# Peptides against a protein of PDB entry 4N7V, part 16

Target 1, 222 residues: chain A of PDB entry 4N7V
Amino acid sequence: TLRSITSPLVAHRLKPIRQKTKKAVVSILDSEEVCVELVKEYASQEYVKEVLQISSDGNTITIYYPNGGRGFPLADRPPSPTDNISRYSFDNLPEKYWRKYQYASRFVQLVRSKSPKITYFTRYAKCILMENSPGADFEVWFYDGVKIHKTEDFIQVIEKTGKSYTLKSESEVNSLKEEIKMYMDHANEGHRICLALESIISEEERKTRSAPFFPIIIGRKP

## One batch from the design tools (peptide; made by RFdiffusion4, then SolubleMPNN)

Design b1_p10_1_s4 (from b1_p10_1, 5 letters changed)
Fold by OpenDDE base, seed 5:
Structure b1_p10_1_s4 (fold): chain B 222 residues (1-222), chain A 10 residues (1-10)
Amino acid sequence: as target 1 above (222 residues)
Amino acid sequence: MELEEIPLFE
């Protein structure tokens, strides 16, 4: 099943963006829908031959072939759907489109990992919890130049000197220099606070059923 | 922000 290789993408709260590669253009629209345009070059002109338009919650996929399958010249936005469109739910998407959906999902997850959900200013650092899930990325930018980037898979440290390294186990974390451990301790505390705030704010957001509360900024730079 | 190329064999 498609669900065994990816979950429905979630594009809520993401800003519009358009990213071009050789064979495809992927976009997040103002509506927070995601479009994958499949591009083919013919006679030095790029044409959109196929479009997957995915709803913001990832559950509905609309597929169409511009200009009766002849293709439409690549522009600064996806071509509008016309006749002969197909609409599928996530669980009913034909297997031939799974790879393209997976690509869209990976793109959205990448954007989410770079989209601030909570920005928290401490006495020593700017802490940022990102939108991706599970295990949201967490970045700490210390005002003295040290940076710590936590992901589900690793912790990256950039020291004041510019020296950088990646930690992938608790043993490596425990073997850090004492000076770096102090930064890590602060980063971990900021992370805990952001996760706690995320939980509290999400609960209030659920109760009010109003416009999204995120992204939020807590405090200000000293 | 870099994206991988989609290998389309269609």
Scores: peptide ipSAE 0.040, ipTM 0.744, DockQ to the pose 0.090
Fold by OpenDDE base, seed 3:
Structure b1_p10_1_s4 (fold): chain B 222 residues (1-222), chain A 10 residues (1-10)
Amino acid sequence: as target 1 above (222 residues)
Amino acid sequence: MELEEIPLFE
Protein backbone atom coordinates (compact mmCIF):
# COMPACT_ATOMS: atom_id res chain seq x y z
CA THR B 1 0.00 0.00 0.00
CA LEU B 2 0.99 3.62 -0.42
CA ARG B 3 0.65 4.08 3.33
CA SER B 4 3.35 1.47 3.90
CA ILE B 5 5.91 3.63 2.09
CA THR B 6 4.76 7.17 2.98
CA SER B 7 2.27 9.14 5.03
CA PRO B 8 -0.03 11.83 3.68
CA LEU B 9 1.97 15.00 3.13
CA VAL B 10 1.27 18.02 5.32
CA ALA B 11 1.66 21.44 3.72
CA HIS B 12 -0.05 23.53 6.40
CA ARG B 13 1.63 26.84 7.23
CA LEU B 14 4.08 26.54 4.34
CA LYS B 15 4.77 29.57 2.18
CA PRO B 16 4.05 29.38 -1.54
CA ILE B 17 6.94 28.17 -3.66
CA ARG B 18 7.47 26.96 -7.22
CA GLN B 19 10.47 24.85 -8.15
CA LYS B 20 11.34 23.55 -11.60
CA THR B 21 13.33 20.42 -12.32
CA LYS B 22 14.11 18.67 -15.58
CA LYS B 23 11.00 16.51 -15.59
CA ALA B 24 8.62 18.33 -13.30
CA VAL B 25 7.57 21.52 -11.60
CA VAL B 26 6.43 21.29 -8.02
CA SER B 27 4.48 24.05 -6.33
CA ILE B 28 3.00 24.90 -2.99
CA LEU B 29 0.10 27.22 -3.73
CA ASP B 30 -1.39 30.06 -1.72
CA SER B 31 -4.10 27.59 -0.73
CA GLU B 32 -1.33 25.35 0.66
CA GLU B 33 -2.23 22.71 -1.91
CA VAL B 34 0.67 20.97 -3.62
CA CYS B 35 0.89 20.59 -7.39
CA VAL B 36 3.20 18.36 -9.40
CA GLU B 37 3.34 19.25 -13.08
CA LEU B 38 4.94 16.62 -15.29
CA VAL B 39 6.85 18.33 -18.07
CA LYS B 40 7.74 17.13 -21.56
CA GLU B 41 9.74 18.99 -24.17
CA TYR B 42 8.61 19.12 -27.80
CA ALA B 43 10.14 21.31 -30.49
CA SER B 44 12.09 23.31 -27.89
CA GLN B 45 8.89 24.07 -25.96
CA GLU B 46 7.99 22.65 -22.56
CA TYR B 47 4.50 21.26 -22.04
CA VAL B 48 2.65 20.12 -18.95
CA LYS B 49 1.28 16.67 -19.74
CA GLU B 50 -0.03 15.66 -16.34
CA VAL B 51 -0.90 17.42 -13.08
CA LEU B 52 -1.27 16.00 -9.59
CA GLN B 53 -2.97 18.44 -7.25
CA ILE B 54 -2.75 17.32 -3.64
CA SER B 55 -4.74 18.83 -0.77
CA SER B 56 -2.92 20.57 2.07
CA ASP B 57 -3.53 17.59 4.35
CA GLY B 58 -2.37 15.14 1.69
CA ASN B 59 -5.56 13.09 1.76
CA THR B 60 -7.06 14.10 -1.59
CA ILE B 61 -5.34 13.83 -4.96
CA THR B 62 -6.83 15.39 -8.10
CA ILE B 63 -5.27 14.30 -11.37
CA TYR B 64 -5.85 15.79 -14.80
CA TYR B 65 -4.26 15.81 -18.24
CA PRO B 66 -4.26 19.23 -19.92
CA ASN B 67 -5.68 19.40 -23.46
CA GLY B 68 -6.78 15.80 -23.37
CA GLY B 69 -3.23 14.66 -22.81
CA ARG B 70 -1.71 16.74 -25.60
CA GLY B 71 -0.22 19.06 -23.01
CA PHE B 72 -0.38 22.72 -22.11
CA PRO B 73 2.53 25.15 -22.49
CA LEU B 74 4.48 25.48 -19.26
CA ALA B 75 3.64 28.73 -17.48
CA ASP B 76 4.26 30.39 -14.12
CA ARG B 77 1.46 28.39 -12.50
CA PRO B 78 -0.27 25.04 -13.00
CA PRO B 79 -2.84 24.89 -15.79
CA SER B 80 -6.45 24.90 -14.69
CA PRO B 81 -8.25 21.56 -14.63
CA THR B 82 -10.99 21.01 -17.20
CA ASP B 83 -13.42 18.11 -17.75
CA ASN B 84 -11.13 15.08 -17.64
CA ILE B 85 -10.24 15.00 -13.96
CA SER B 86 -9.93 12.14 -11.49
CA ARG B 87 -10.22 12.50 -7.73
CA TYR B 88 -8.71 9.97 -5.36
CA SER B 89 -8.29 9.56 -1.65
CA PHE B 90 -4.82 8.79 -0.36
CA ASP B 91 -5.64 5.12 0.22
CA ASN B 92 -7.28 4.73 -3.19
CA LEU B 93 -4.55 6.34 -5.27
CA PRO B 94 -3.59 4.08 -8.19
CA GLU B 95 -0.10 2.62 -7.90
CA LYS B 96 0.98 4.31 -11.13
CA TYR B 97 0.91 7.64 -9.27
CA TRP B 98 2.70 6.54 -6.09
CA ARG B 99 6.14 7.63 -7.23
CA LYS B 100 4.87 11.08 -8.09
CA TYR B 101 3.10 11.38 -4.75
CA GLN B 102 6.32 10.37 -3.01
CA TYR B 103 8.14 13.08 -4.92
CA ALA B 104 5.64 15.65 -3.72
CA SER B 105 5.92 14.33 -0.18
CA ARG B 106 9.71 14.52 -0.18
CA PHE B 107 9.58 18.05 -1.52
CA VAL B 108 7.12 19.14 1.15
CA GLN B 109 9.19 17.48 3.85
CA LEU B 110 12.30 19.27 2.61
CA VAL B 111 10.48 22.60 2.61
CA ARG B 112 9.22 21.88 6.12
CA SER B 113 12.77 21.15 7.29
CA LYS B 114 13.72 24.66 6.18
CA SER B 115 10.59 26.43 7.46
CA PRO B 116 10.86 28.00 10.92
CA LYS B 117 8.16 27.00 13.36
CA ILE B 118 9.72 28.53 16.47
CA THR B 119 12.52 31.10 16.51
CA TYR B 120 14.08 31.55 19.94
CA PHE B 121 16.75 34.13 20.73
CA THR B 122 19.06 33.44 23.66
CA ARG B 123 21.95 35.42 25.09
CA TYR B 124 24.33 33.54 22.84
CA ALA B 125 22.42 32.26 19.81
CA LYS B 126 19.46 32.29 17.48
CA CYS B 127 17.66 28.94 17.80
CA ILE B 128 15.21 27.70 15.18
CA LEU B 129 12.88 24.71 15.40
CA MET B 130 11.62 23.72 11.95
CA GLU B 131 8.25 22.42 10.76
CA ASN B 132 9.23 18.91 9.68
CA SER B 133 8.14 15.84 11.61
CA PRO B 134 8.85 13.55 13.28
CA GLY B 135 12.03 14.88 14.82
CA ALA B 136 12.00 18.45 13.54
CA ASP B 137 15.29 19.94 12.42
CA PHE B 138 16.82 22.31 14.95
CA GLU B 139 19.40 24.95 14.09
CA VAL B 140 21.48 27.08 16.44
CA TRP B 141 23.33 30.08 15.08
CA PHE B 142 25.68 31.38 17.74
CA TYR B 143 26.47 35.07 17.49
CA ASP B 144 30.20 34.28 17.49
CA GLY B 145 29.91 32.23 14.31
CA VAL B 146 29.49 28.68 15.59
CA LYS B 147 26.59 26.77 14.06
CA ILE B 148 24.91 23.54 15.16
CA HIS B 149 22.34 21.76 13.00
CA LYS B 150 20.44 18.85 14.54
CA THR B 151 18.35 16.37 12.54
CA GLU B 152 16.92 12.94 13.25
CA ASP B 153 19.96 11.42 11.57
CA PHE B 154 22.91 13.59 12.57
CA ILE B 155 24.33 16.67 14.22
CA GLN B 156 26.43 18.99 12.08
CA VAL B 157 28.87 21.38 13.74
CA ILE B 158 30.56 24.34 12.10
CA GLU B 159 33.25 25.88 14.27
CA LYS B 160 34.58 29.44 14.29
CA THR B 161 37.50 28.39 12.11
CA GLY B 162 35.11 27.07 9.49
CA LYS B 163 35.90 23.48 10.40
CA SER B 164 32.82 21.38 9.77
CA TYR B 165 32.00 17.83 10.84
CA THR B 166 29.03 15.55 11.33
CA LEU B 167 28.20 13.46 14.39
CA LYS B 168 26.07 10.35 13.90
CA SER B 169 26.22 8.66 17.29
CA GLU B 170 26.12 9.51 20.95
CA SER B 171 29.66 8.22 21.26
CA GLU B 172 30.88 10.83 18.82
CA VAL B 173 28.98 13.52 20.70
CA ASN B 174 30.60 12.43 23.94
CA SER B 175 34.03 12.61 22.32
CA LEU B 176 33.74 16.29 21.45
CA LYS B 177 36.26 18.78 22.74
CA GLU B 178 35.20 20.45 25.94
CA GLU B 179 34.83 23.86 24.34
CA ILE B 180 32.47 22.41 21.73
CA LYS B 181 30.48 20.61 24.40
CA MET B 182 29.63 23.99 25.86
CA TYR B 183 28.01 25.01 22.59
CA MET B 184 26.24 21.66 22.40
CA ASP B 185 24.90 22.05 25.92
CA HIS B 186 23.45 25.43 25.05
CA ALA B 187 21.98 24.08 21.84
CA ASN B 188 20.36 21.20 23.69
CA GLU B 189 18.85 23.55 26.24
CA GLY B 190 17.40 25.74 23.52
CA HIS B 191 16.07 22.65 21.81
CA ARG B 192 14.37 21.45 24.99
CA ILE B 193 12.74 24.82 25.50
CA CYS B 194 11.47 24.99 21.92
CA LEU B 195 9.99 21.51 22.15
CA ALA B 196 8.28 22.35 25.42
CA LEU B 197 6.83 25.56 24.02
CA GLU B 198 5.71 23.78 20.86
CA SER B 199 3.72 21.33 22.95
CA ILE B 200 2.10 24.01 25.09
CA ILE B 201 1.27 26.30 22.18
CA SER B 202 -0.11 23.45 20.08
CA GLU B 203 -2.46 22.51 22.89
CA GLU B 204 -3.71 26.07 23.25
CA GLU B 205 -4.12 26.31 19.50
CA ARG B 206 -6.31 23.22 19.58
CA LYS B 207 -8.50 24.72 22.28
CA THR B 208 -8.96 28.17 20.76
CA ARG B 209 -9.70 27.06 17.16
CA SER B 210 -8.44 30.43 15.97
CA ALA B 211 -5.85 31.34 13.37
CA PRO B 212 -2.60 29.37 13.53
CA PHE B 213 -0.24 30.49 16.27
CA PHE B 214 2.85 29.34 14.38
CA PRO B 215 5.33 30.49 13.30
CA ILE B 216 6.34 32.38 16.43
CA ILE B 217 9.36 34.33 17.58
CA ILE B 218 10.45 34.27 21.22
CA GLY B 219 12.78 36.92 22.57
CA ARG B 220 14.92 39.26 20.53
CA LYS B 221 18.47 39.43 19.32
CA PRO B 222 20.70 41.09 21.97
CA MET A 1 13.05 12.67 -9.89
CA GLU A 2 15.63 14.70 -8.01
CA LEU A 3 14.78 17.68 -5.86
CA GLU A 4 16.40 21.01 -6.47
CA GLU A 5 17.81 23.19 -3.71
CA ILE A 6 15.17 24.79 -1.52
CA PRO A 7 15.91 28.28 -0.20
CA LEU A 8 15.46 29.19 3.44
CA PHE A 9 12.42 31.21 4.45
CA GLU A 10 14.31 33.68 6.63
Scores: peptide ipSAE 0.034, ipTM 0.721, DockQ to the pose 0.780
Fold by OpenDDE base, seed 2:
Structure b1_p10_1_s4 (fold): chain B 222 residues (1-222), chain A 10 residues (1-10)
Amino acid sequence: as target 1 above (222 residues)
Amino acid sequence: MELEEIPLFE
């Protein structure tokens, strides 16, 4: 099943973006829908031959073929759907489209990993919890130049000198120099606080039917 | 159609 290889993409709160590759253009629209335009080149002109438009919650996929499959010249935005469209739910998406959906999902997840959800300023650092899930990326930019980037899979440390290394196990973390451990301790505390705040704010957001509370900024740079 | 690897987000 498609669900076995990816979850429905979630594009809520993401800013519009359009990124072109050789074979495709992927966009997050103002509506927070995601479009994958499949591009072919004919006579030095690029044409959109197929479009997957995915709802912001990833559950609905609209597929259409511009100009009856002849293609539409590539522009600065996806071509509008016509009357020749197919709509699928996530669980009913034909297998032939799974790779393209996965492409969109990976793009969205990447964008989410770089989209601040909570920005928290401490005495020593700017902490940022990102939108991706599960295990949101967490970045700590210390004002003295040290950077710590935590992901679900690793922790990257950039020291003042610019020396960079990646930690993938608790043993490696425990083997850090004491001075680096101080930064890690602060990062971990900031991370804990951000996660706690995320939980509290999300719950309030759920209870209230208001506009999204995120992204949010807590504190200010000293 | 094969899709390219997703470029870095800018």
Scores: peptide ipSAE 0.040, ipTM 0.743, DockQ to the pose 0.257
Fold by OpenDDE base, seed 4:
Structure b1_p10_1_s4 (fold): chain B 222 residues (1-222), chain A 10 residues (1-10)
Amino acid sequence: as target 1 above (222 residues)
Amino acid sequence: MELEEIPLFE
């Protein structure tokens, strides 16, 4: 099943963006819907042959073929759905579209990993918890130039000198220089706090059923 | 149609 290889994408709170590759254009719209435009070139002109429009919660997929399947000239936004429209739920999406859905999902996940959910200013750093899940990215920008980027898979450290390295195990973390360990300790504390605040704020958001509370900024740069 | 890898997002 599609669910066995990916969860429904979540584009809530993401800013509009449009990114073009040779074969596709992927967009997050103002409506927070996600569009994958499949592009083909004919006589030096690019045409959109197929569009997957996915709801912000990832559960509804509208697929259409512009201009009766002949394609519509590529523009600065997806063409309007006018021809050969099909609507599917996530669990009823035909397998032939799974790869394209996964493409959209990966794009959204990447955008989410770069989208601040919580910005927390500490005495020493600007901490940012991102929107992606599970295991949201967490970035710490120390005011002295050190940067720590935590993901579910690794920790990247950029030292004052510009030296950069990646840690993938606790053993490697434990082998860090004492000076770097201090930065890591601070990063971990900021991370813990952001996760705690995320939980609290999310609960209040659920109760109020109002406009999103996120993104949120806590504190200010000293 | 084969989709390209998603470019880095910055």
Scores: peptide ipSAE 0.039, ipTM 0.738, DockQ to the pose 0.238

Design b1_p10_2_s1 (from b1_p10_2, 5 letters changed)
Fold by OpenDDE base, seed 5:
Structure b1_p10_2_s1 (fold): chain B 222 residues (1-222), chain A 10 residues (1-10)
Amino acid sequence: as target 1 above (222 residues)
Amino acid sequence: ELEPLELFEE
């Protein structure tokens, strides 16, 4: 099943973006829908041959072939659907489109990992909890130049000198120099606070049923 | 700016 290889993508609260690669252009629209345009080159011109338009919640996929499958010249936005449009739910998406959906999902997840959900300014650092899930990325930019980047898979430390290293186990974390442990302790505290705020704010957002509360900024740089 | 993800086709 498609679910065995990816979950429905979630593009809510993401800013519009359009990114071109050799074979595809992927976009997040103002509507927060995600479009994958499959690009082919013919006679030195790029054409969009196929479009997957995915709803912001990832559950609906609209597929169309511009210009009756002949392709539409690549432009600054996806071509409008005209005829021969197919609409699928996530669980009913034909297998032939799974790889393309997975591509869209990976792109969205990447964007989410770089999209601030909560920005929290402490006395010593700018802390940022990102939108990706599960295990949202968490970045701490200390005002003195130290940076800590936490992901689900690793912790990256960049010291004042620019020295960078990655920690992948608790043992490595425990073996840090004492001065670095101080930064890690602060980062962990900021992380805890951001997660707590996320929980509280999300609950209030659920109750209010209004415009999204996120992204939010707590405090300001000293 | 994000690093581009390439779509690999079969």
Scores: peptide ipSAE 0.046, ipTM 0.764, DockQ to the pose 0.122
Fold by OpenDDE base, seed 3:
Structure b1_p10_2_s1 (fold): chain B 222 residues (1-222), chain A 10 residues (1-10)
Amino acid sequence: as target 1 above (222 residues)
Amino acid sequence: ELEPLELFEE
């Protein structure tokens, strides 16, 4: 099943973006829907042959073929659907479209990993918790130039000298120089606080029926 | 900036 290889994508709170590759254009729209336009070149002109439009919650996929499959000239936005439209739920999506859905999902996840959910200013650093899940990316930009980037898979450290390295295990973290551990301790504290605030704010958001609370900024740069 | 993802099947 599609669910066994990916979860429905989540594009909520993401800003609009359009990214072109050789064979596809992927977009997050103002509506927070995600569009994958499949592009083919013919006679030195690019045409959109197929469009997958995915709802912001990832559960509905609308597929259409512009101009009866002949294609529509590539423009600055997806072509509008006309007659030959198919609508699928996530669990009923034909297997032939799974790879394209995965492509959209990976793109959205990448965008989420670079989209601030919580920005927290401390005495020493700007901390940012991102939108991706599970295990949201967490970045710490120290005012003295040190940077720590935490992901679910690794921790990247950039020192004042510009020296950069990646830590992939707890043993490697424990082997850090004492001066670097101080930065890591601060980063971890900021991370803990952001996660705690995320939980509290999310719960409060659930109790309200207004606009989303995120993204949020806490404090200001000293 | 976001690095582009490649899609090989149409």
Scores: peptide ipSAE 0.045, ipTM 0.760, DockQ to the pose 0.124
Fold by OpenDDE base, seed 4:
Structure b1_p10_2_s1 (fold): chain B 222 residues (1-222), chain A 10 residues (1-10)
Amino acid sequence: as target 1 above (222 residues)
Amino acid sequence: ELEPLELFEE
């Protein structure tokens, strides 16, 4: 099943963006819907041959073929759905579209990993918890130039000198220089706090059922 | 068929 490969994408709270590759254009719209435009070149002109429009919660997929499948000239936004429109739920999406859905999902996940959910200014750093899940990215920008980027899979450290390295195990973390461990300790504390705040704020958001509380900024740069 | 995602704005 598609669900065994990926969960429905979640584009809530993401800002509009449009990214073109050779074969596709992927967009997050103002509506927070996600569009994958499949592009073909003919006579030096690019045409959109197929569009997958995915709801912000990832559960509804609308697929259409512009100009009856002949294609529509590539523009600065997806073409309007006019011809050969099909609507599917996530669990009823035909397998032939799974790869394209996965592409959209990966794009959204990447955008989410770069989208601040909580910004927390500490005494020493700007901490940012991102929107992606599970295991949201967490970035710490120390005011002195050190940067720590935590992901589900690794921790990247950029030192004051610009030296950069990646840690993938606890043993590597434990082998850090003492001065770097201090940065890591601060980063971990900021991370803990952001996760705690996320939980509290999310619960209040659920109770109020109003406009989203996120993104949120806690504190200010000293 | 779909290409890997390119870098986008931070």
Scores: peptide ipSAE 0.039, ipTM 0.735, DockQ to the pose 0.224
Fold by OpenDDE base, seed 1:
Structure b1_p10_2_s1 (fold): chain B 222 residues (1-222), chain A 10 residues (1-10)
Amino acid sequence: as target 1 above (222 residues)
Amino acid sequence: ELEPLELFEE
């Protein structure tokens, strides 16, 4: 099943973006829907031959073939759907489209990992909890130039000198120089706080049932 | 092949 490969993508709160590759253009629209335009080149002109339009919650996929399948010249936005539109639920999506959906999902996940959900300014750093889940990316930009980037898979450290390294185990973290451990301690504290705030804010958001509270900024740069 | 390109952070 498609579900065994990926979960429905979630594009809520993401800003519009358009990314072109050789074979596709993927977009997040103002509506927070995700569009995959499949591109073919004929006589040095690029044409959109197929469009997958995925709902913001990832559960509905609308597929159409521009210009009756003849293709539509690639433009700065997806071509409008006309006739012969197919609509599928996530669990009913034909297997032939799974790769394209997976592509959209990976794109959205990447965008989410770079989209601030909570920005928290401390005395020493700008901390950012990202939108991706589970295990949201967490970045700490220290005002003195040190950077720590935490993901579900690793921790990357960039020192003042520009020296960069990746940590993948607790042992490696414990082997850090004392001066770097101080940065790590601060990063971990900021991370804990952001996760706590995320939980609290999300609960309030649920109760109010109003416009999204995120992204949110806590404090300001000193 | 369909692969996401690198994105710029805000």
Scores: peptide ipSAE 0.037, ipTM 0.733, DockQ to the pose 0.429

Design b1_p10_2_s2 (from b1_p10_2, 7 letters changed)
Fold by OpenDDE base, seed 3:
Structure b1_p10_2_s2 (fold): chain B 222 residues (1-222), chain A 10 residues (1-10)
Amino acid sequence: as target 1 above (222 residues)
Amino acid sequence: ELEELPLFEE
């Protein structure tokens, strides 16, 4: 099943973006829907042959073939659907479209990993918790130039000298120099606080029926 | 900036 290889994508709170590759254009629209345009080149002109339009919650996929499959000239936005439209739920999506859905999902996840959900300024650093899940990326930009980037899979450290390295296990973290551990301790504290605030704010958001609370900024740069 | 993801095979 599609669910066994990916979950429905989540594009809520993401800003519009459009990225062109050789064979496809992927977009997040103002509506927070995600569009994958499949592009073919003919006589030095690019045409959109197929469009997957995915709802912001990832559960509905609308597929259409512009101009009866002949294609529509590539523009700055997806072509509008006309007559030959198919609508699928996530669990009923034909297998032939799974790879394209996965591409859209990976793109959205990448965008989420670069989209601030919580920005928190401390005495020493700017901390940013991103939108991706599970295990949201967490970045700490120390005002003295040190940077720590935490992901679900690794921790990247960039020192004042520009020296960069990646930690992939707790043993490697424990082997850090004492001066680097001080930065890591601060990063971990900021991370803890952001996660706690995320939980509290999300719960309060659930109790309200107004606009989303995120993204949020806490404090200001000293 | 976002990196380019692998191309589709159609």
Scores: peptide ipSAE 0.036, ipTM 0.723, DockQ to the pose 0.122
Fold by OpenDDE base, seed 4:
Structure b1_p10_2_s2 (fold): chain B 222 residues (1-222), chain A 10 residues (1-10)
Amino acid sequence: as target 1 above (222 residues)
Amino acid sequence: ELEELPLFEE
């Protein structure tokens, strides 16, 4: 099943963006819907041959073929759905579209990993918990120039000198220089706090059923 | 068929 490969994408709270590759254009719209436009070149002109429009919660997929499948000239936004429109739920999406859905999902996940959910200013750093899940990215920008980027899979450290390295195990973390461990300790504390705040704020958001509380900024740069 | 995702704009 598609669900065994990926969960429904979640584009809530993401800002609009449009990125083009040779074969596709992927967009997050103002509506927070996600569009994958499949592009073909003919006579030096690019045409959109197929569009997957995915709801912000990832559960509804609208697929259409512009101009009856002949294609629509590539523009600065997806073409309007006019011809050959099909609507599917996530669990009923035909397998032939799974790869394209996965592409959209990966794009959204990437955007989410770069989208601040909580910004927390500490005494020493700007901490940012991102929107992606599970295991949201967490970035710490120390005011002195050190940067720590935590992901589900690794921790990247950029030192004051610009030296950069990646840690993938606890043993590597434990082998850090003492001065770097201090940065790591602070980063971990900021991370803990952001996760705690996320939980509390999310619960209040659920109770109020109003506009989203996120993104949120806690504190200010000293 | 689909290319790898381009670098995300910071």
Scores: peptide ipSAE 0.035, ipTM 0.723, DockQ to the pose 0.217
Fold by OpenDDE base, seed 1:
Structure b1_p10_2_s2 (fold): chain B 222 residues (1-222), chain A 10 residues (1-10)
Amino acid sequence: as target 1 above (222 residues)
Amino acid sequence: ELEELPLFEE
């Protein structure tokens, strides 16, 4: 099943973006829908031959073929759907489209990993919890130039000198120089706080059922 | 059919 490969993508709160590759253009629209335009080149002109338009919650996929499959010249936005539109639920999506959906999903996940959900300014750093899940990326930009980037898979440290390294185990973290451990401690504290705030704010957001509270900024740069 | 995703630019 498609679900065994990927979960439905979630594009809520993401800003519009359009990214072109050789074979496809992937976009997040103002509506927070995700579009994959499949591009073919004929006589030095690029044409959109197929469009997958995925709902913001990833559960509905609309597929159409511009100009009855003849293709539409590539423009600055997806071509409008006309006739012969197919609509599928996530669980009913034909297997032939799974790779394209996965492509969209990976794109959205990447965007989410770089989209601030909570920005928290401390005395020493700008902390950012990102939108991706599970295990949201967490970045700490210390005002003195040190950077710590935590992901579900690793921790990257960039020191003042520009020296960069990746940590993948607790043992490696414990082996850090004492001065770097201080930065790590601060980063971990900021991370804990952001996660706590995320939980609290999300609960309030659920109760109010109004406009999204995120992204949110806590504090300001000193 | 689809190439790998390029780096996301903010």
Scores: peptide ipSAE 0.036, ipTM 0.726, DockQ to the pose 0.254
Fold by OpenDDE base, seed 5:
Structure b1_p10_2_s2 (fold): chain B 222 residues (1-222), chain A 10 residues (1-10)
Amino acid sequence: as target 1 above (222 residues)
Amino acid sequence: ELEELPLFEE
């Protein structure tokens, strides 16, 4: 099943973006829908031959072939759907489109990992909890130049000198120099606070049923 | 500004 290789993508609250590669252009639209344009080159011109338009919640996929499958010249936005449009739910998406959906999903997840959900300024650092899930990325930019980047898979430390290293186990974390442990302790506290705020705010957002509360900024740089 | 994703082919 498609679910065995990816979950429905979630593009809510993401800013519009358009990224071109050799074979595809992937976009997040103003509507927060995600479009994958499959690109072919013919006679030194790039054409969009196929478009997957995915709803912001990832559950609906609209597929069309511009210009009756002949392709539409690549432009600054996806071509409008015209005829021969297919609409699928996530669970009914034909297998032939699974890799393309997975591509879109990975793109969205990458964007989410770089999209601030909560920005929290402490006395010593700018802390940022990102939108990706599960295990949202968490970045701490200390005002003195130290940076800590936590992901689900690792912790990256960049020291004042620019020295960078990655920690992948608790043993490595426990073996840090004492001065670095102080930064890690602060980062962990900021992380805890951001997660707590996320929970509280999300609950209020659910109750209010209004415009999204996120992203939010707590405090300001000293 | 975002890193380019590896191309995922069919």
Scores: peptide ipSAE 0.034, ipTM 0.719, DockQ to the pose 0.151

Design b1_p10_2_s3 (from b1_p10_2, 6 letters changed)
Fold by OpenDDE base, seed 4:
Structure b1_p10_2_s3 (fold): chain B 222 residues (1-222), chain A 10 residues (1-10)
Amino acid sequence: as target 1 above (222 residues)
Amino acid sequence: ELPPLPLFEE
């Protein structure tokens, strides 16, 4: 099943963006819908042959073939659907579209990993919890130049000198220099606080049923 | 700015 390889993408609160590759253009629209445009080049002109338009919650996929399948010239936005429109739910999406959906999902996850959900200023650093899930990215920008980037898979450290390295195990974390451990301890504390606040704010958001509370900024740079 | 995703195979 599609669900076995990816969850429905979630594009809520993401800013519009458009990324072009040779074979595809992926966009997040102002509506927070996600579009994958499949591109073909013919006579030095690029044409959109197929569009997957995915709802912000990832559960509805609208597929259409511009200009009766002949393609529509690539523009600065997806072509409007006109003919040959198919609408699918996530769970009934034909397998032939799974890879394209997965591509959209990966793009959204990448954008989410770089989209601040909570910005928290401490005495020593700017901490940022990102929108991606599970295991949201967490960045700590210390005012003295040190940076720590935590992901689900690794921790990247950039020291004051610009020296950078990646930690992939607890053993490597434990082998850090004492001065770096202090930064890591602060980062971990900021991370804990952001996760706690995320939970509390999300619950209040659910109860209120109003506009999104996120992104949110807590504190200010000293 | 985000780096582009690698091309996907069809």
Scores: peptide ipSAE 0.045, ipTM 0.761, DockQ to the pose 0.125
Fold by OpenDDE base, seed 2:
Structure b1_p10_2_s3 (fold): chain B 222 residues (1-222), chain A 10 residues (1-10)
Amino acid sequence: as target 1 above (222 residues)
Amino acid sequence: ELPPLPLFEE
């Protein structure tokens, strides 16, 4: 099943973006829908041959073939659906489109991993919890130049000297220099606080049913 | 075939 490969993408709260590659253009629209435009080149002109338009919650996929399948000239936005439209739910998406959906999902996850959900300023650092899930990325930018980037899979450290390294196990974390452990301790505390705040704020969002509270900023740079 | 995932930059 598609679900065994990926969960429905979630594009809520993401800023509009359009990124072109050789064979595709991926967009997050103002509506927070996600569009994958499949591009073909013919006679030095690029045409959109197929579009997957995915709802912001990832559960609905609209697929259309612009200009009766002949393609529509690539523009600064996806072509509007007019004809040859198919609409699928996530669980009913034909397998032939799974790779394209996965591509969209990975793109959205990447965007989410770089989209601040909570920004928290401490005395020593700017901490940022990102939108991706599960295990949101967490970045700590210390004012003295040290950076710590935590993901679900690793921790990257950039020291004042510019020395950079990646930690992938607790053993490696435990082997850090004492001075770096101090930064890690602070980062971990900031992370804990952000996760706690995320939980509290998310619960309030659920209850209130108003406009999203995120992204949010806690404190300010000293 | 889809291209590799591009880098996200803002």
Scores: peptide ipSAE 0.040, ipTM 0.749, DockQ to the pose 0.211
Fold by OpenDDE base, seed 1:
Structure b1_p10_2_s3 (fold): chain B 222 residues (1-222), chain A 10 residues (1-10)
Amino acid sequence: as target 1 above (222 residues)
Amino acid sequence: ELPPLPLFEE
């Protein structure tokens, strides 16, 4: 099943973006829907032959073939659906579209990993919890130039000297220089706080059923 | 392969 290889993409709160490759254009729309335009070049002109339009929650996929399948010239936005529109739920998506859905999902997840959900300014750093899940990326930009980037898989450290290294185990973290440990301690504190606030704010958001609270900025740059 | 994405942070 599709669900066994990917979860429904989640594009909520993401800013619009349009990225072109040779074979496809992927967009996050103002509506937070995600479009994959499959592109074919013919006679030095690019045509959109197929469009997958995915709902912001990833659960609905609308597929259409512009201009009766003949294709529509590539423009600055997806072509409007006109004929022979198919609508699928995530679990009913034909297998022939799974790869394209996965492409969209991976793109969205990447965008999420670079989209701030919580920005927290401390006395020493700008901390940013990103939108991706599970295990959201967490970045700490210290005002003195040190950077720590935490992902689900690793921690990257960039020191003042420009020296950069990646830590993949707790033993490696424990072997850090004392001066770097201080930065790590601060980063971990900021991370904990952001996670706690995320939980609290999300719960309030659920209760109020109001407009999204995120992204949120806490504190300010000194 | 996915294209490189710009950072949304300033």
Scores: peptide ipSAE 0.034, ipTM 0.729, DockQ to the pose 0.658
Fold by OpenDDE base, seed 5:
Structure b1_p10_2_s3 (fold): chain B 222 residues (1-222), chain A 10 residues (1-10)
Amino acid sequence: as target 1 above (222 residues)
Amino acid sequence: ELPPLPLFEE
């Protein structure tokens, strides 16, 4: 099943973006829908031959073939659907489209990993919890130049000198120099606070049913 | 930036 290889993408709160590659253009629209335009070149002109338009919650996929399948010239936005439109739920998406959906999902996850959900200014650093899930990325930009980037898979440290290294186990973290441990401790505290606030704010957001509370900024630049 | 999708299937 499609669900066994990817979860429905979640594009809520993401800003519009359009990324062109050789064979595809992937976009997040103002509506927070995600579009994959499949591109072919013919006579030195690029044409959109197929479009997958995915709802912001990833559960609905609309597929169409511009200009009766002849293709539509590549432009600054996806072509409008006109004919031969198919609409699928996530669980009913034909297998031939799974790879393309997975691509869209990977793109969205990448964007989410770079999209601030909570920005928290401490005395020493700018902390940012990102939108991706599970295990959201967490970045700490210390005002003195040190940077710590935490992902679900690793922790990257960039020291004042520019020296960069990656930690992938607790043993490696424990072997850090005492000076670096101080930064790590602060980063971990900021991370804990952001996760706690995320939980509290998400609950209030659920109760109010208003516009999204995120992204939020806690504190201010020193 | 993500790499381009593989070859077209259609």
Scores: peptide ipSAE 0.044, ipTM 0.766, DockQ to the pose 0.088

